# Ledger of designs, part 52: peptides against a protein of PDB entry 5VZU

Target 1, 271 residues: chain A of PDB entry 5VZU
Amino acid sequence: GRTLEDIFHEHMQELILMKFIYTSQYDNCLTYRRIYLPPSRPDDLIKPGLFKGTYGSHGLEIVMLSFHGRRARGTKITGDPNIPAGQQTVEIDLRHRIQLPDLENQRNFNELSRIVLEVRERVRQEQQEGGHEAGEGRGRQGPRESQPSPAQPRAEAPSKGPDGTPGEDGGEPGDAVAAAEQPAQCGQGQPFVLPVGVSSRNEDYPRTCRMCFYGTGLIAGHGFTSPERTPGVFILFDEDRFGFVWLELKSFSLYSRVQATFRNADAPSPQ

## One batch from the design tools (peptide; aimed at target 1 N82 S253)

Design b2_p23_7_s3 (made by RFdiffusion4, then SolubleMPNN; from b2_p23_7, 13 letters changed)
Fold by OpenDDE base, seed 4:
Structure b2_p23_7_s3 (fold): chain B 271 residues (1-271), chain A 23 residues (1-23)
Amino acid sequence: as target 1 above (271 residues)
Amino acid sequence: GLYQPVFPPLPEEFRPPEHYAFT
């Protein structure tokens, strides 16, 4: 029977071949599409733009991070043997924060898995409920045949008089102590470590994170076969770095901002 | 400006068999 080693070697040979094919395409690329940096908005979690990501065995890829209200997206600018350029490699739900446990419990992959899968189920329920509301709202626009209801005459209801006696009742102003909503401490970093058994390309990831969110990553076979969304965690480290934990793959991708400035890369203003 | 390379889809004959899903 095929050993796990034989399967791994066969797969690695195939991956190397596909990588060679895809890299050789760059040498023969005659067509380029102009891309624009997303405009920055005040409510953006960080400045949108280009990030270099590490995709395990695939190496370095370029991803565009953009913000779309309560969603963030990572779009591949470069492709790989599995996922072509222009695909949404990650989709982040900024409504669904992931609360990481303490450092001791962060080492437990099963604890992270539990937390993420609970959020995944909530997201699924919200999508089903929102789908029903959108479905029920469309069903009731049957054509109301506007039968012209006859103009019934407005009976003049009589002007009853003004005897409003001024009741003096001096209700004491109850001091509504406005519970000062403690400004969400958006700034306190949490100690961060990868769970045991999560593969990282290197150990040189930030050991403090600002925020985590539920997200999904795109995975596919070679040649973009059987594409699916897998659950994961978006980890914001700082203004220039984020990560994604691919839960089912037990892998971590680190993304770092491309520090190069690009002239004339901003989207044209809508005229 | 920024430019994205546009590659044609891989010919079917160069698509490996669907064995593994990766990112």
Scores: peptide ipSAE 0.191, ipTM 0.699, DockQ to the pose 0.545
OpenDDE base, seeds 1, 2, 3, 5: peptide ipSAE 0.173, 0.172, 0.180, 0.168; ipTM 0.690, 0.688, 0.706, 0.681

Design b2_p23_7_s4 (made by RFdiffusion4, then SolubleMPNN; from b2_p23_7, 13 letters changed)
Fold by OpenDDE base, seed 4:
Structure b2_p23_7_s4 (fold): chain B 271 residues (1-271), chain A 23 residues (1-23)
Amino acid sequence: as target 1 above (271 residues)
Amino acid sequence: GLYQPVFPPLPESFRPPEHYAYS
């Protein structure tokens, strides 16, 4: 029987071969498509742009982070043997914040898994409800033949009079205790640690995060076979760093902003 | 400007068997 080691070695050999083939394509690349940096918006969670991601065994990739209302997107600028360039490696739902537990409970993978899967189920329910509203709204536009309903005469309803009794009801000013909206502590980072059993390329990741969101990551077989969206956690560390926990893969990818300035990389103004 | 390389699709012969390589 194949040992787990034999399967791992075979898989690693295939990955190395595919990586070699894919990397060798760069040497023979004759066609380049111009890409543009997304315009920055005031409401963007961080400045959009290029990030350098670490994908475990695949190594280093370039991802474009962009914001689309209540969604963020990571788009592959570089591809790999599994997922080609131009695919959405991560899709983040900025409506669904993940609340991390304390550091002790953050080490528990099953706790993180529970939290993420509960949010996944909510997202699924919202998609089903929104799909039904969109479906029901399309069905009722049968052509209402506007039969001209005959002009029924406007009956003059009589002007009943001005009885002005001034009821003095001295309603006590109920102290509207303005529930002081605790200013969303938008600035204080939470201590962060990866769960036990989550693989990272190294332990050199930020140990404090600003906020986390539910997201999905794209996975596929070699040659982009059977592409699937898997649940995960987007972790915002700072203006220049974010992570993604691939829940099913038990892996963590760290993304760091590309600090290079690019001339003429801004999107052309819409004419 | 920024440019993305455009590769032709890998030949079907380079599709290794359907091992889910999770990346």
Scores: peptide ipSAE 0.215, ipTM 0.709, DockQ to the pose 0.559
OpenDDE base, seeds 1, 2, 3, 5: peptide ipSAE 0.172, 0.188, 0.208, 0.176; ipTM 0.697, 0.694, 0.717, 0.692; seed 1 fails the geometry check

Design b2_p23_8 (made by RFdiffusion4)
Pose (drawn by RFdiffusion4):
Structure b2_p23_8 (pose): chain A 212 residues (1-129, 189-271), chain P 23 residues (1-23)
Amino acid sequence: GRTLEDIFHEHMQELILMKFIYTSQYDNCLTYRRIYLPPSRPDDLIKPGLFKGTYGSHGLEIVMLSFHGRRARGTKITGDPNIPAGQQTVEIDLRHRIQLPDLENQRNFNELSRIVLEVRERVRQEQQEGQPFVLPVGVSSRNEDYPRTCRMCFYGTGLIAGHGFTSPERTPGVFILFDEDRFGFVWLELKSFSLYSRVQATFRNADAPSPQ
Amino acid sequence: SLYEELDERIAEKEAEHPKGWTL
C-alpha cells in the first residue's frame, strides 16, 4: 500500500526489493510442505492459532501460537532473512507471570529491565539445578495503536540472528496479553515492541491428526 | 545478479549492527 517513494528511505526499500526479486524467481513453481493448526485445550490454554505480527522493517509476519505445557510457542509461518519461516520466534514461560506496575512505573524502562533480568536469572536457577498499559519510554512500536489496557504479562524469550540466520540467540523479553486475540512482546535488548493480532479467517482441512 | 548484489549489500550493512536491529 505504498509507492517507490515512501519506501526509498531505505533499509526497508532494500529488503522489500530483495523479497520481490527472490520470491518472484519462483514463477509459481513451488513446493509446499504440510502444516497444521494447533490443538485446542480447555483449562490449560488461553487460545491457539495464527496471528499477524509486526517484525519491524520486515513488516508483518504470520506467526502460529501453540501451547506445550507451561510454555507457549510462537512459530513463524512467514519469515525473513534474519529469522526464517519455520523457526521459533518466541517462547512464553507460563509459570513466570510478571506483575504490572502503575502507569508511571511502566514508563520506567530500567525498572522493566531489572525486573525481566531478575526472572531470567531465577529461570536459569530452576533449569540449571485488566488494568492500564503503556510501553516504557524508549521502546519503539511500529503499531502505535497497541491497546492501552492488558490482562497479564509473562517472561519469555525471542530468537534473534543476523542476516542469513547467523548465530541465532535467545534474548529476554516480556509477553503481554491484551485480550483473547491480541498480544505483544517487548524485545528487551532491542527496546522494541511486536504487536500480534489473531487471524480471524477460518481454515478447512487444517487440523492435526493428534498432538504428536 | 541483482538479487546477489542486494543480498551482499544488505549483509554488509547489517553486519555493522546488533542482531535483530530490524525489529

Design b2_p23_8_s1 (made by RFdiffusion4, then SolubleMPNN; from b2_p23_8, 8 letters changed)
Fold by OpenDDE base, seed 2:
Structure b2_p23_8_s1 (fold): chain B 271 residues (1-271), chain A 23 residues (1-23)
Amino acid sequence: as target 1 above (271 residues)
Amino acid sequence: SLLDELEEKIKEEESKHPKGWTL
């Protein structure tokens, strides 16, 4: 049978060959586009900008993080043989927070999978409900033809019956113990570990996270064939680091801010 | 080795995504 070594060498040779084909195809036809940093907004989860991300066998890639209301977007600045530059590698739904379990249960991949798939189903339901409200609102402007009056009359009246006594049932007010929403301690990071069987290129990832959100990653075959969105978890570690767990791939991408200062990289203010 | 871990990962990815879909 193929050894693991044979499979790895075949895959690496294919990736190298694909990278060579794509780079050689454009050898004499380079187009340069200026990249602008997204403007920072007060409500942005962290400062938008350039991050270096780990993409498994592809190595390190440059991703632009930007915020769009209740969504965050990672856009590839560098591409690979599967996902070209300019594609949205990750889309994060900042409405759908993921609550990680305790550190012991975080090692269980099936527990993380359950939590993520439950949120995925909620997102799918919300999209279906919002689609129905938009559909029903257009249909009912049929002309209300004013068909007429007719009056019909009938009357009847009756009658009496009596006295039922006021039972004083003094129902004690059951103390609704308001489940004290434990104030999300905005300052204390939660202990973080990858599930067993989730692959990281480096074991040097942050062992504490601030918050997590539901998101989707873009996957494709060589040459951007059959692109699809796969469910995952965005993990905010700090102002300069985030992760993405690709649930179906069982892969982890670590993103670290590019610390280079770019002069005049801000988008021109819309005049 | 780091090679053996990458080989196991590739084999797992190929087994899950027989079309060679990657991130």
Scores: peptide ipSAE 0.233, ipTM 0.584, DockQ to the pose 0.146
OpenDDE base, seeds 1, 3, 4, 5: peptide ipSAE 0.218, 0.218, 0.143, 0.195; ipTM 0.598, 0.646, 0.572, 0.627; seed 4 fails the geometry check

Design b2_p23_8_s2 (made by RFdiffusion4, then SolubleMPNN; from b2_p23_8, 11 letters changed)
Fold by OpenDDE base, seed 4:
Parts: sequence; C-alpha cells; structure tokens
Structure b2_p23_8_s2 (fold): chain B 271 residues (1-271), chain A 23 residues (1-23)
Amino acid sequence: as target 1 above (271 residues)
Amino acid sequence: SLLEELEKRLKERDSKLPKGWSL
C-alpha cells in the first residue's frame, strides 16, 4: 500500500507544480518584498533568523524566528495554499515552560496532551484576568469636570520647633539572605522522543531537547479559510534546531537554521 | 484545468486532516 511518506511526497510534488503554474501565469504580477533579519538581543533564547521547517505533507517552508520579550514568533516567509506568507505559523509563550516526563511517559500521547491542555487553561485564565484589569482601569477615567475650586487663602502654618531627640535604636542588620538566584541551569539536555501516533516527516529528529514551551500554531483550510490557533509544544533542541508538536493534528515540524549568510539583511536603523 | 485538478486533490487531502485544516 502507499506509505504516508509516499502520499506526502506526491502531495509535495503537486504543491511545487501548483507554485510553478501560478508563478508562470502571473510572472508580471509578482511583487518582491525585502526581508529583514531581526537584530539579535542578549536575552534571546537562541539567535533569531531564518529556519527551514518541515510541514508534513506540504514539505519545506521558510520561517523567520523572532523574539518579543516573553514571546517567540515563527512567521512564514514562504506560503502554501492554506496559509500565506507573512502569517504567524507559531506563537510561543516563553513564560509557560512545558516539562516533559521521562522517556517512557513521553511515548504516551495522552500524557503530553494532558500537560499541554493544563498549560493552555492557565494561559486562558491569565488572559481573562489581564483583560479584567485592563478593563477596570479604563472605566474610572470619566472626565472629572474640574470645577474650579475657589482659591482658599494660604493660612500661614506656624513654625513648630526643633526638639526631635535622636533615639539610638540599634536595629540589628537582619541578614538578608540573598536567595541565590539559582543560575538559570544551562538546561542539561533531556532525552526526547515523539509520542506514539505523532507523525514526523522522518525519524531523523534530535533525541535530546534543551527545553520546551507552550505555544500555538496556525492552521487553516485551503485559501486561508477559517484560520484557527491550535495548541502545541515548542521544543528547543539546540542553537540551530527547534521543533513544534501540533497536538490536535498529531504532527511534528522540525525547523533547522538556514546556514546562508545574507548581505544587507539587517533591519535599517530607525532614523 | 491542471491547476483546478491539483487544487481539488489538495482539498481532498486537507479534508482528511483534523477539522479539514492544514499547517
């Protein structure tokens, strides 16, 4: 019978052919936009930049990874018939670390699903609470009509005298035990395996991960119809590789850094 | 056309995914 790999290969070939047809028919209508690489920041989880991602049946796409405080973002540089270029394929919450279980329990899809859905619920609660604080803070600035309160006369407050005796209270210096910020453990790599029933393009993925975070991936129908965010796991393998587990789709995307150096790819300095 | 046939095959493949959506 046809393997899943055979089906994905055929599908990828057809997508390439579709792209060829579109580009050959609309050559005169093609608009090129310059892509700028995000500047690297010291606090960036890894160097931002271009990654080649595996999107199962759609094959290879180019994604820009960028960091935005406590969030990371993957933006499609290439598009497909479902999700056009410029869309945020993944959005990662760097506040919500996923702790993977031991290697045996990592094979259990239901365990990973439980962990991710618990974090999803926390993120949803935090968004509701933050929405309420932002909502309540805006409601009370009704325009106080500053009625001009009449200028009551400056009563001369009398010069009370100086006699404050210096009480010698020798407050013992409480040893502020500086809670040694445990140095952010340069995360010793954890053994990593995909859950049973999660589809990968190949079995050639890193078997050790540095850390994982909660994230959402974008999915859509053909022609970018009914776009939705689905829960997933961002997996940092190393400086040049990360993955995303699409939980509802039971799919894994592997992203590898584009090793090409680009001239004039830095964002222009804000004038 | 060939394009319409390819688009049809794509939609038929996407329909086999959860919710009929792709990545």
Scores: peptide ipSAE 0.278, ipTM 0.814, DockQ to the pose 0.460
OpenDDE base, seeds 1, 2, 3, 5: peptide ipSAE 0.240, 0.244, 0.255, 0.230; ipTM 0.801, 0.794, 0.802, 0.796

Design b2_p23_8_s3 (made by RFdiffusion4, then SolubleMPNN; from b2_p23_8, 9 letters changed)
Fold by OpenDDE base, seed 1:
Structure b2_p23_8_s3 (fold): chain B 271 residues (1-271), chain A 23 residues (1-23)
Amino acid sequence: as target 1 above (271 residues)
Amino acid sequence: SLLDELDKRLKERDSKHPKGWTL
């Protein structure tokens, strides 16, 4: 029978052929839009910018990494037949760290799956609780019918005297032991390996990671049909490299910074 | 066209296979 690898290679060849046909057609109307690099902030996990990502059978795609408070976003600059350009291919929740197991247990896909799904459930619960608090706060603004209170007459305020006795209520300052948030040790990089059965286009990925976060990837059928978010793991390797494990797809995308310097690519200063 | 035939084949493949290529 056809192996999964044979079908993957056939699919990749057909996608390359489609790209070749489309780019070789001179009757195609191409629209060009200027892309600006996002401004770097001191609190950004790494410098934002352009990365080249591996997208399985689609090959290499260009993704813009940007930071939005406690979220990171990968936006497709190049698209494919499944996910068009301008879509948010990955969304990372920097609030939810993933603790990878030891190197031996990292080979176990089911262990990684358990860890990610537990974090997914916490994220879902936090969204439900925050939705309830926002819902209850809106319910109590019933329209106070402003009944016009009748103009009661200006009774003269009697001049009550200045008895200024300062009661020395010596309230003991309760020692609120501020639990010192231990500075998140920029932990020594831990050994990293992909789980068994996770597909990588290249086995040449970093074997040490700094930290991991929960995230979601965008997936869709051919022609952007039935788009959905699937759970995954963002893996920070270094300043210029990160990965995304697509859990349900059993796929790994490696992202490497585009080292090209662009003139006039900085975002215009907000006037 | 050859493009339409490829588009059709890819749609049919995505419907049958695990979403592993729908990235």
Scores: peptide ipSAE 0.366, ipTM 0.863, DockQ to the pose 0.618
OpenDDE base, seeds 2, 3, 4, 5: peptide ipSAE 0.179, 0.172, 0.340, 0.312; ipTM 0.726, 0.697, 0.855, 0.838

Design b2_p23_8_s4 (made by RFdiffusion4, then SolubleMPNN; from b2_p23_8, 9 letters changed)
Fold by OpenDDE base, seed 1:
Structure b2_p23_8_s4 (fold): chain B 271 residues (1-271), chain A 23 residues (1-23)
Amino acid sequence: as target 1 above (271 residues)
Amino acid sequence: SLLDELEKRIRERDSKHPKGWTL
């Protein structure tokens, strides 16, 4: 019978051929847009820029990684029949770190699912609470016509300063044992393995990661139909590599930095 | 056309996913 691998390769060939037909038929109608690299900031988790990511049967896609405060974004520079170019393929919440278990428990897909879904519910609660505070603040700016009531001159009552004697209350300095916040060991990599049943195009992924964060990936049907955000895990391996686990799809995307240097790729200064 | 056949095959494969969605 046909293997899952045979079906995967045939699907990849058909997707490539479809892309070739579309580009060849509309060659005279292609709109080119200049890509600008986002400026690097000191607080960026890694240097922003272009990455090549694995998208299953779609093969390799180019994604721009950028940082926006406590969020990171992956934007498709190349698209596929489901998610077009210019769409935000991944959103990463840098407020919500994922703690991976030991290697034995990392092989358990249900354990990873539990951890990610617990963080997803916290993110939903925080969004609901923050939405209520923003709603109540807008209602009370009715224009109170400040009728200028004439300020009657309040008489200067003379400030008699009474000589309050300094009471020597020798309150013992309670030793506030500053619980030394153990510096989060941000630098030590942890062992990493994909859960059983998560598909990767290649088993050659980094077996150690620096940190993980909660994120969402964009999924859609063919022609960008019914687009939805699905929960996942962003995995930082190093300065040039990250991964995304698509939890519901049981898929893993590996992203590797594009090492090419581009001339004039910096965004023009805002005029 | 060949394109319509390819699009049909892709849609039929996507439909085998529990949500009918891909990456």
Scores: peptide ipSAE 0.316, ipTM 0.842, DockQ to the pose 0.511
OpenDDE base, seeds 2, 3, 4, 5: peptide ipSAE 0.263, 0.292, 0.310, 0.300; ipTM 0.821, 0.837, 0.837, 0.839

## One batch from the design tools (peptide; aimed at target 1 H58 I83 I219)

Design b2_p24_1 (made by RFdiffusion4)
Pose (drawn by RFdiffusion4):
Structure b2_p24_1 (pose): chain A 212 residues (1-129, 189-271), chain P 24 residues (1-24)
Amino acid sequence: GRTLEDIFHEHMQELILMKFIYTSQYDNCLTYRRIYLPPSRPDDLIKPGLFKGTYGSHGLEIVMLSFHGRRARGTKITGDPNIPAGQQTVEIDLRHRIQLPDLENQRNFNELSRIVLEVRERVRQEQQEGQPFVLPVGVSSRNEDYPRTCRMCFYGTGLIAGHGFTSPERTPGVFILFDEDRFGFVWLELKSFSLYSRVQATFRNADAPSPQ
Amino acid sequence: AIAERDSETLERARENREELLAAL
C-alpha cells in the first residue's frame, strides 16, 4: 500500500525489490509442501494457530504458534533472508513467568534487561544440571498501537541470523500476552518489539492426522 | 551491499549485548 517514493528510504526499498524479483522468477511454477494447523488442547494451552507478526523492515510475516508441553513454539510460515520460512522464530518458556512491574518500572529498560538475563541464567542452571502495559523507553515498535493492557509475560528466546541465515543464534527476550489472540515479543539485544495478531480466517483440510 | 546492510542487524545485536552486560 505504498509507492516507490515511500520505500525509496531505503534498506526496505532494497529488501522489497529483491523479494519481488526473486519471487517473480517463479512465474507461478511452484512446488508446494504440506503443512498442518496445530493440535488444540484444553487445560494445557492458551490457543494455537497462525498469526500475522511484525518483523521489522521485512514487514509482516506469518508465524504459527503451537504448544509442546512447557514450551510454546513460533514457526515461520513466511520468512525472510535472515531467518527463513520453516524456522523456529521464537520459543516461549511456559514455566518461567515474569512479573510485570508498575508502569514506571516497565519504562526502565535496564530493569527489564537485568530481570530477563536473571531468568536466562536460572534456565541455564536447570538445563545444565490484566494490568497496564508499556514498552520500555528505547525499545522500538513498528506497530505503535500495541495494546496498553496485558494478561501475562514469559521468558523466551528468538532466533536471529545475518543475511543468508548465517550463524543463527538464540537471543533472550520476553513474551507478552495481551488477549486471546494478540501477543508480543521484546527482542532484548535488539531493543525491538514484535507484535503478533491471530489470523481470523478459517482453514479447510488443514488439521494434522495426529500430534506426532 | 544489500547483504552487508541486512547483516547489520546481527552486528547491532552483538554490540547491544556487550552494552547490556556492561550496564549490570

Design b2_p24_1_s1 (made by RFdiffusion4, then SolubleMPNN; from b2_p24_1, 12 letters changed)
Fold by OpenDDE base, seed 2:
Structure b2_p24_1_s1 (fold): chain B 271 residues (1-271), chain A 24 residues (1-24)
Amino acid sequence: as target 1 above (271 residues)
Amino acid sequence: SLEEKSSELLKKAKENRKEILASL
């Protein structure tokens, strides 16, 4: 059988050869495009901008994080042999917060998988319901030619009976102590650990997180073949660091803010 | 050729996609 080492060596050889193919195709013709930083909004989860991350064996990658109402987006600034520059590597649904369990249960990959797949199913249901409302609204403008069919008359009848006694049964109102949703203390970090069997290239990931959200990551074969979105978890650690757990790949990517200040990198004001 | 090597890699990447993606 192939060893894990054999698979890794084959994968590395393929990546090197793909990088060589891509660079050779440029034939000394390079196109430069200016990148603008997204404007910051008051409701943005963190300041938008450039983040550096490790994405598998590709090495150092640059992504742009931006906010779009209830969604966040990671866009590749650097391409790789699988996913070209300008593709949306991660899409985060800020409506679907993931509550991580206690630190002991966070080590259980099956528990994280359960939580994520339950959120994925809710997102799928919401998309189906929203699709039905948009479909039904167009159909009903058929002309209501209301033909005036005659209302026939029927009449009857009467009866009776009286007595039912007022049973006093003083059912004590059981105080349904509404379990006060303890306001998730928006400021206290939760202890964080990767599940057993999730690969991290960097053991120096933050051991405390602020919040997590459901998201999807883009995966593809070499040359952007058969691109698909897989479920994952966006983990906000702090203002300058986030992670993404690729659930199906059992992989973790850490992203850190590029601390470089860029002069005149702001998006031009919409004229 | 470079095109033949690209085609072979694309074929191999389709055949071993799961293993390649799991090694990322």
Scores: peptide ipSAE 0.018, ipTM 0.552, DockQ to the pose 0.084
OpenDDE base, seeds 1, 3, 4, 5: peptide ipSAE 0.017, 0.017, 0.016, 0.018; ipTM 0.528, 0.527, 0.522, 0.478

Design b2_p24_1_s2 (made by RFdiffusion4, then SolubleMPNN; from b2_p24_1, 12 letters changed)
Fold by OpenDDE base, seed 1:
Structure b2_p24_1_s2 (fold): chain B 271 residues (1-271), chain A 24 residues (1-24)
Amino acid sequence: as target 1 above (271 residues)
Amino acid sequence: ELEEKSSELKEEAERNREEILASL
């Protein structure tokens, strides 16, 4: 039987050959871009940086994870036959946390699909409402000629004082038992398993996750044809590992931090 | 239109997945 190593080697050879074919179609015109690591911020969910992952057949991918307020982004550093380097492979909405069900219900793909699609509809509604407020504000800047309306004198309204007596109406304080919102245990990992029918290239994924968020993944045909964004789940396992469930593709990608230190990889200070 | 195109891309992605899994 072929070893996993033989399979990986042959697959890497095929990807190299495909890359060679694609680069040869462009008269060997190679553009090199310097990669800068995103600066770390205190409010970042985890340290930004380079992550290595496997996306199905595309072999070893390098993705840069960066944070942009309430959004995270995965940017492809390595291209594949479908999605070129520099494209944003994943967009994560850090406002829309996904709560995974119990471990038994996590095996049900339809339950995960329901949860993700409900969040997708909320995100669409919020985008429609925010679009209407921005549209109405621009129309009314007709040049109102500033006719200087004369300063009418502020009449000093007199400070009449009188001492209204304290009526003692002893309304019993109804104990509004403020249901103490149990602080969502933001720090405890939950048991994690892939739904039945979600493919993973590696069964050795973390069986506990810290938190999940709604996101969208970029999919395209070969040569970046018909690119679209599909719903998915970003899964934070730990400081160095995250996953993405591609809901419509029924696939899972695992990403692990690149531990290599790069010299001069810091972004130049904004001048 | 968008649903048909999503279906075509899903079928293309599945074919690509199957071709590569068959090459494994």
Scores: peptide ipSAE 0.016, ipTM 0.514, DockQ to the pose 0.061
OpenDDE base, seeds 2, 3, 4, 5: peptide ipSAE 0.006, 0.015, 0.014, 0.016; ipTM 0.385, 0.433, 0.425, 0.474

Design b2_p24_1_s3 (made by RFdiffusion4, then SolubleMPNN; from b2_p24_1, 10 letters changed)
Fold by OpenDDE base, seed 4:
Structure b2_p24_1_s3 (fold): chain B 271 residues (1-271), chain A 24 residues (1-24)
Amino acid sequence: as target 1 above (271 residues)
Amino acid sequence: SLAEKLSEIKERAKRNREEILASL
């Protein structure tokens, strides 16, 4: 039978051929949109920008990584037959850090799956609670018919009497033990390995990571049919590399910064 | 036609993707 590798190879050839046909024969139908690089902010987890990645079955893709408060987003710059350009291929919740176990337990896919699914459930609960607070807050603006309350007369404010004696009570300065906020250990990478059964295009991925976060990845059928978000893990390796583990797809995508400098790629200043 | 050939390639690529996803 065909090996999985043979099927991947054939699929990649078909995608390349499709791209060739589109670019060589439908050039007149191509719409080009200018891409602006997001400005870097001090609180950004890493410098935002363009990253090249290998998406499991799609080969080489370009994504824009951007930061939006406590969320990060990977936006497709290159479309594929499944997911058009401009879609959010990954959405990362920077509130929900994934704690990877030791290397021995990192090899266990079921352990990673458990950890991710527990975080997914917390995220769903928080969304439901926040939806209820937003729902209850809107319900009580019934139209207050402003009945004109009649002008009750200004009763004269009675005179302030004087003589409150200063009680000296010498409250001891309670030692506010400033709980030393343990400096967020921003610096120590941990050993990293993919779980057994998670497919990578190559074994050449970083074997140490800085931090991991819960996220969701976008998957769809050809022509962007039945688009859905699947749970995953965003893995920050360093300033120029991140990964995404697609949990349900048992696949890993490695993304590396595009080292090219672009002139005039900054967003126009808001006028 | 070219459009027919492109449609054939799309359907083949779709099937290959579905087979890949079913094998994961």
Scores: peptide ipSAE 0.114, ipTM 0.762, DockQ to the pose 0.077
OpenDDE base, seeds 1, 2, 3, 5: peptide ipSAE 0.102, 0.038, 0.047, 0.112; ipTM 0.746, 0.596, 0.641, 0.756

Design b2_p24_1_s4 (made by RFdiffusion4, then SolubleMPNN; from b2_p24_1, 10 letters changed)
Fold by OpenDDE base, seed 3:
Structure b2_p24_1_s4 (fold): chain B 271 residues (1-271), chain A 24 residues (1-24)
Amino acid sequence: as target 1 above (271 residues)
Amino acid sequence: SLEEKSSEILERAKENRKEILASL
C-alpha cells in the first residue's frame, strides 16, 4: 500500500510541477502593484506588517498581518497553486480567546478540537442572533395615508384624587463596584506544545505562547477551486512570531516578522 | 496532451489534498 510518505512525495512533485507551469505562463506578462503596509494603531495586538511563514508543502510564503477592530487578517502576498495572492489566508476573531489547557492536556488533539469546536458554535450563534436584529427593522414603512378623521369633542370626565402616601424607603445606594476588568495581565507566557498528530515542518517552534484566539483559515483546491474556511487557532508567541493550527488539517504554520524596512511603504494619509 | 495531463493532475491533486489533509 502507499505509505503516507509516498503520498506526500507524490503531492510535493505535483506541487513543484504546478508552480513551474504557473510561473512559466506568467513569465511573458507580469503585472506589478504597490502594496502598502497597514497603519499601526495603539490597540493592535502586535505591530501589523509582513510575516514569513512556512505553509505546508509550498515552502516560504509572505503574509501581511493587519488589524480591523476585533478582527485580525492574514493576507497572502505570495500566491500558491491553491490560493492566489491577495486572498485572506487567515481570519482571526479577537473576541474569542482560546484558553489552552495545561501542558499535559495540550498533547491531546481531541481536547484542543473540543475547545475550538465549542468556540466555533458560539461564533455561529452570535452570527445568527445578529442577523435577526438587522431583518426586523425594515418592514414598517407602510404608507400611512393620514386621512384627516374629524374632531369629535370628547367630554370632560371627572377629577378623582386619591391621596397615596409617600413611603420614604431610603434604600441605600448599593455601590455597584464596577468589576474593573483586570487588565489582562501581561503575565508570563503559558507553556506551549503542539498536540500529538499535528504536523509541523519545523519542530523549532516557540515553547511559550502569550495568547490564543479562534480563527478560520482558507483552504482551496488547485486553481482556487471550492474555497472553504476551516477552523483553527491563532497562537501569539511574541511581538514578531505567531502560529496557526489548522484543526481539520492537523497542521501548524509558523510565521515570523520580516525584519526588512521598506521606504515609502506606508499608505498615504487620506487627505 | 500536456494540457490534458495537467488537468488530470489538477483534479487528482484536488481530491488527494482533501484526502491527504483528512488522513494526516
Scores: peptide ipSAE 0.022, ipTM 0.557, DockQ to the pose 0.102
OpenDDE base, seeds 1, 2, 4, 5: peptide ipSAE 0.017, 0.021, 0.016, 0.017; ipTM 0.531, 0.576, 0.536, 0.536; seed 4 fails the geometry check

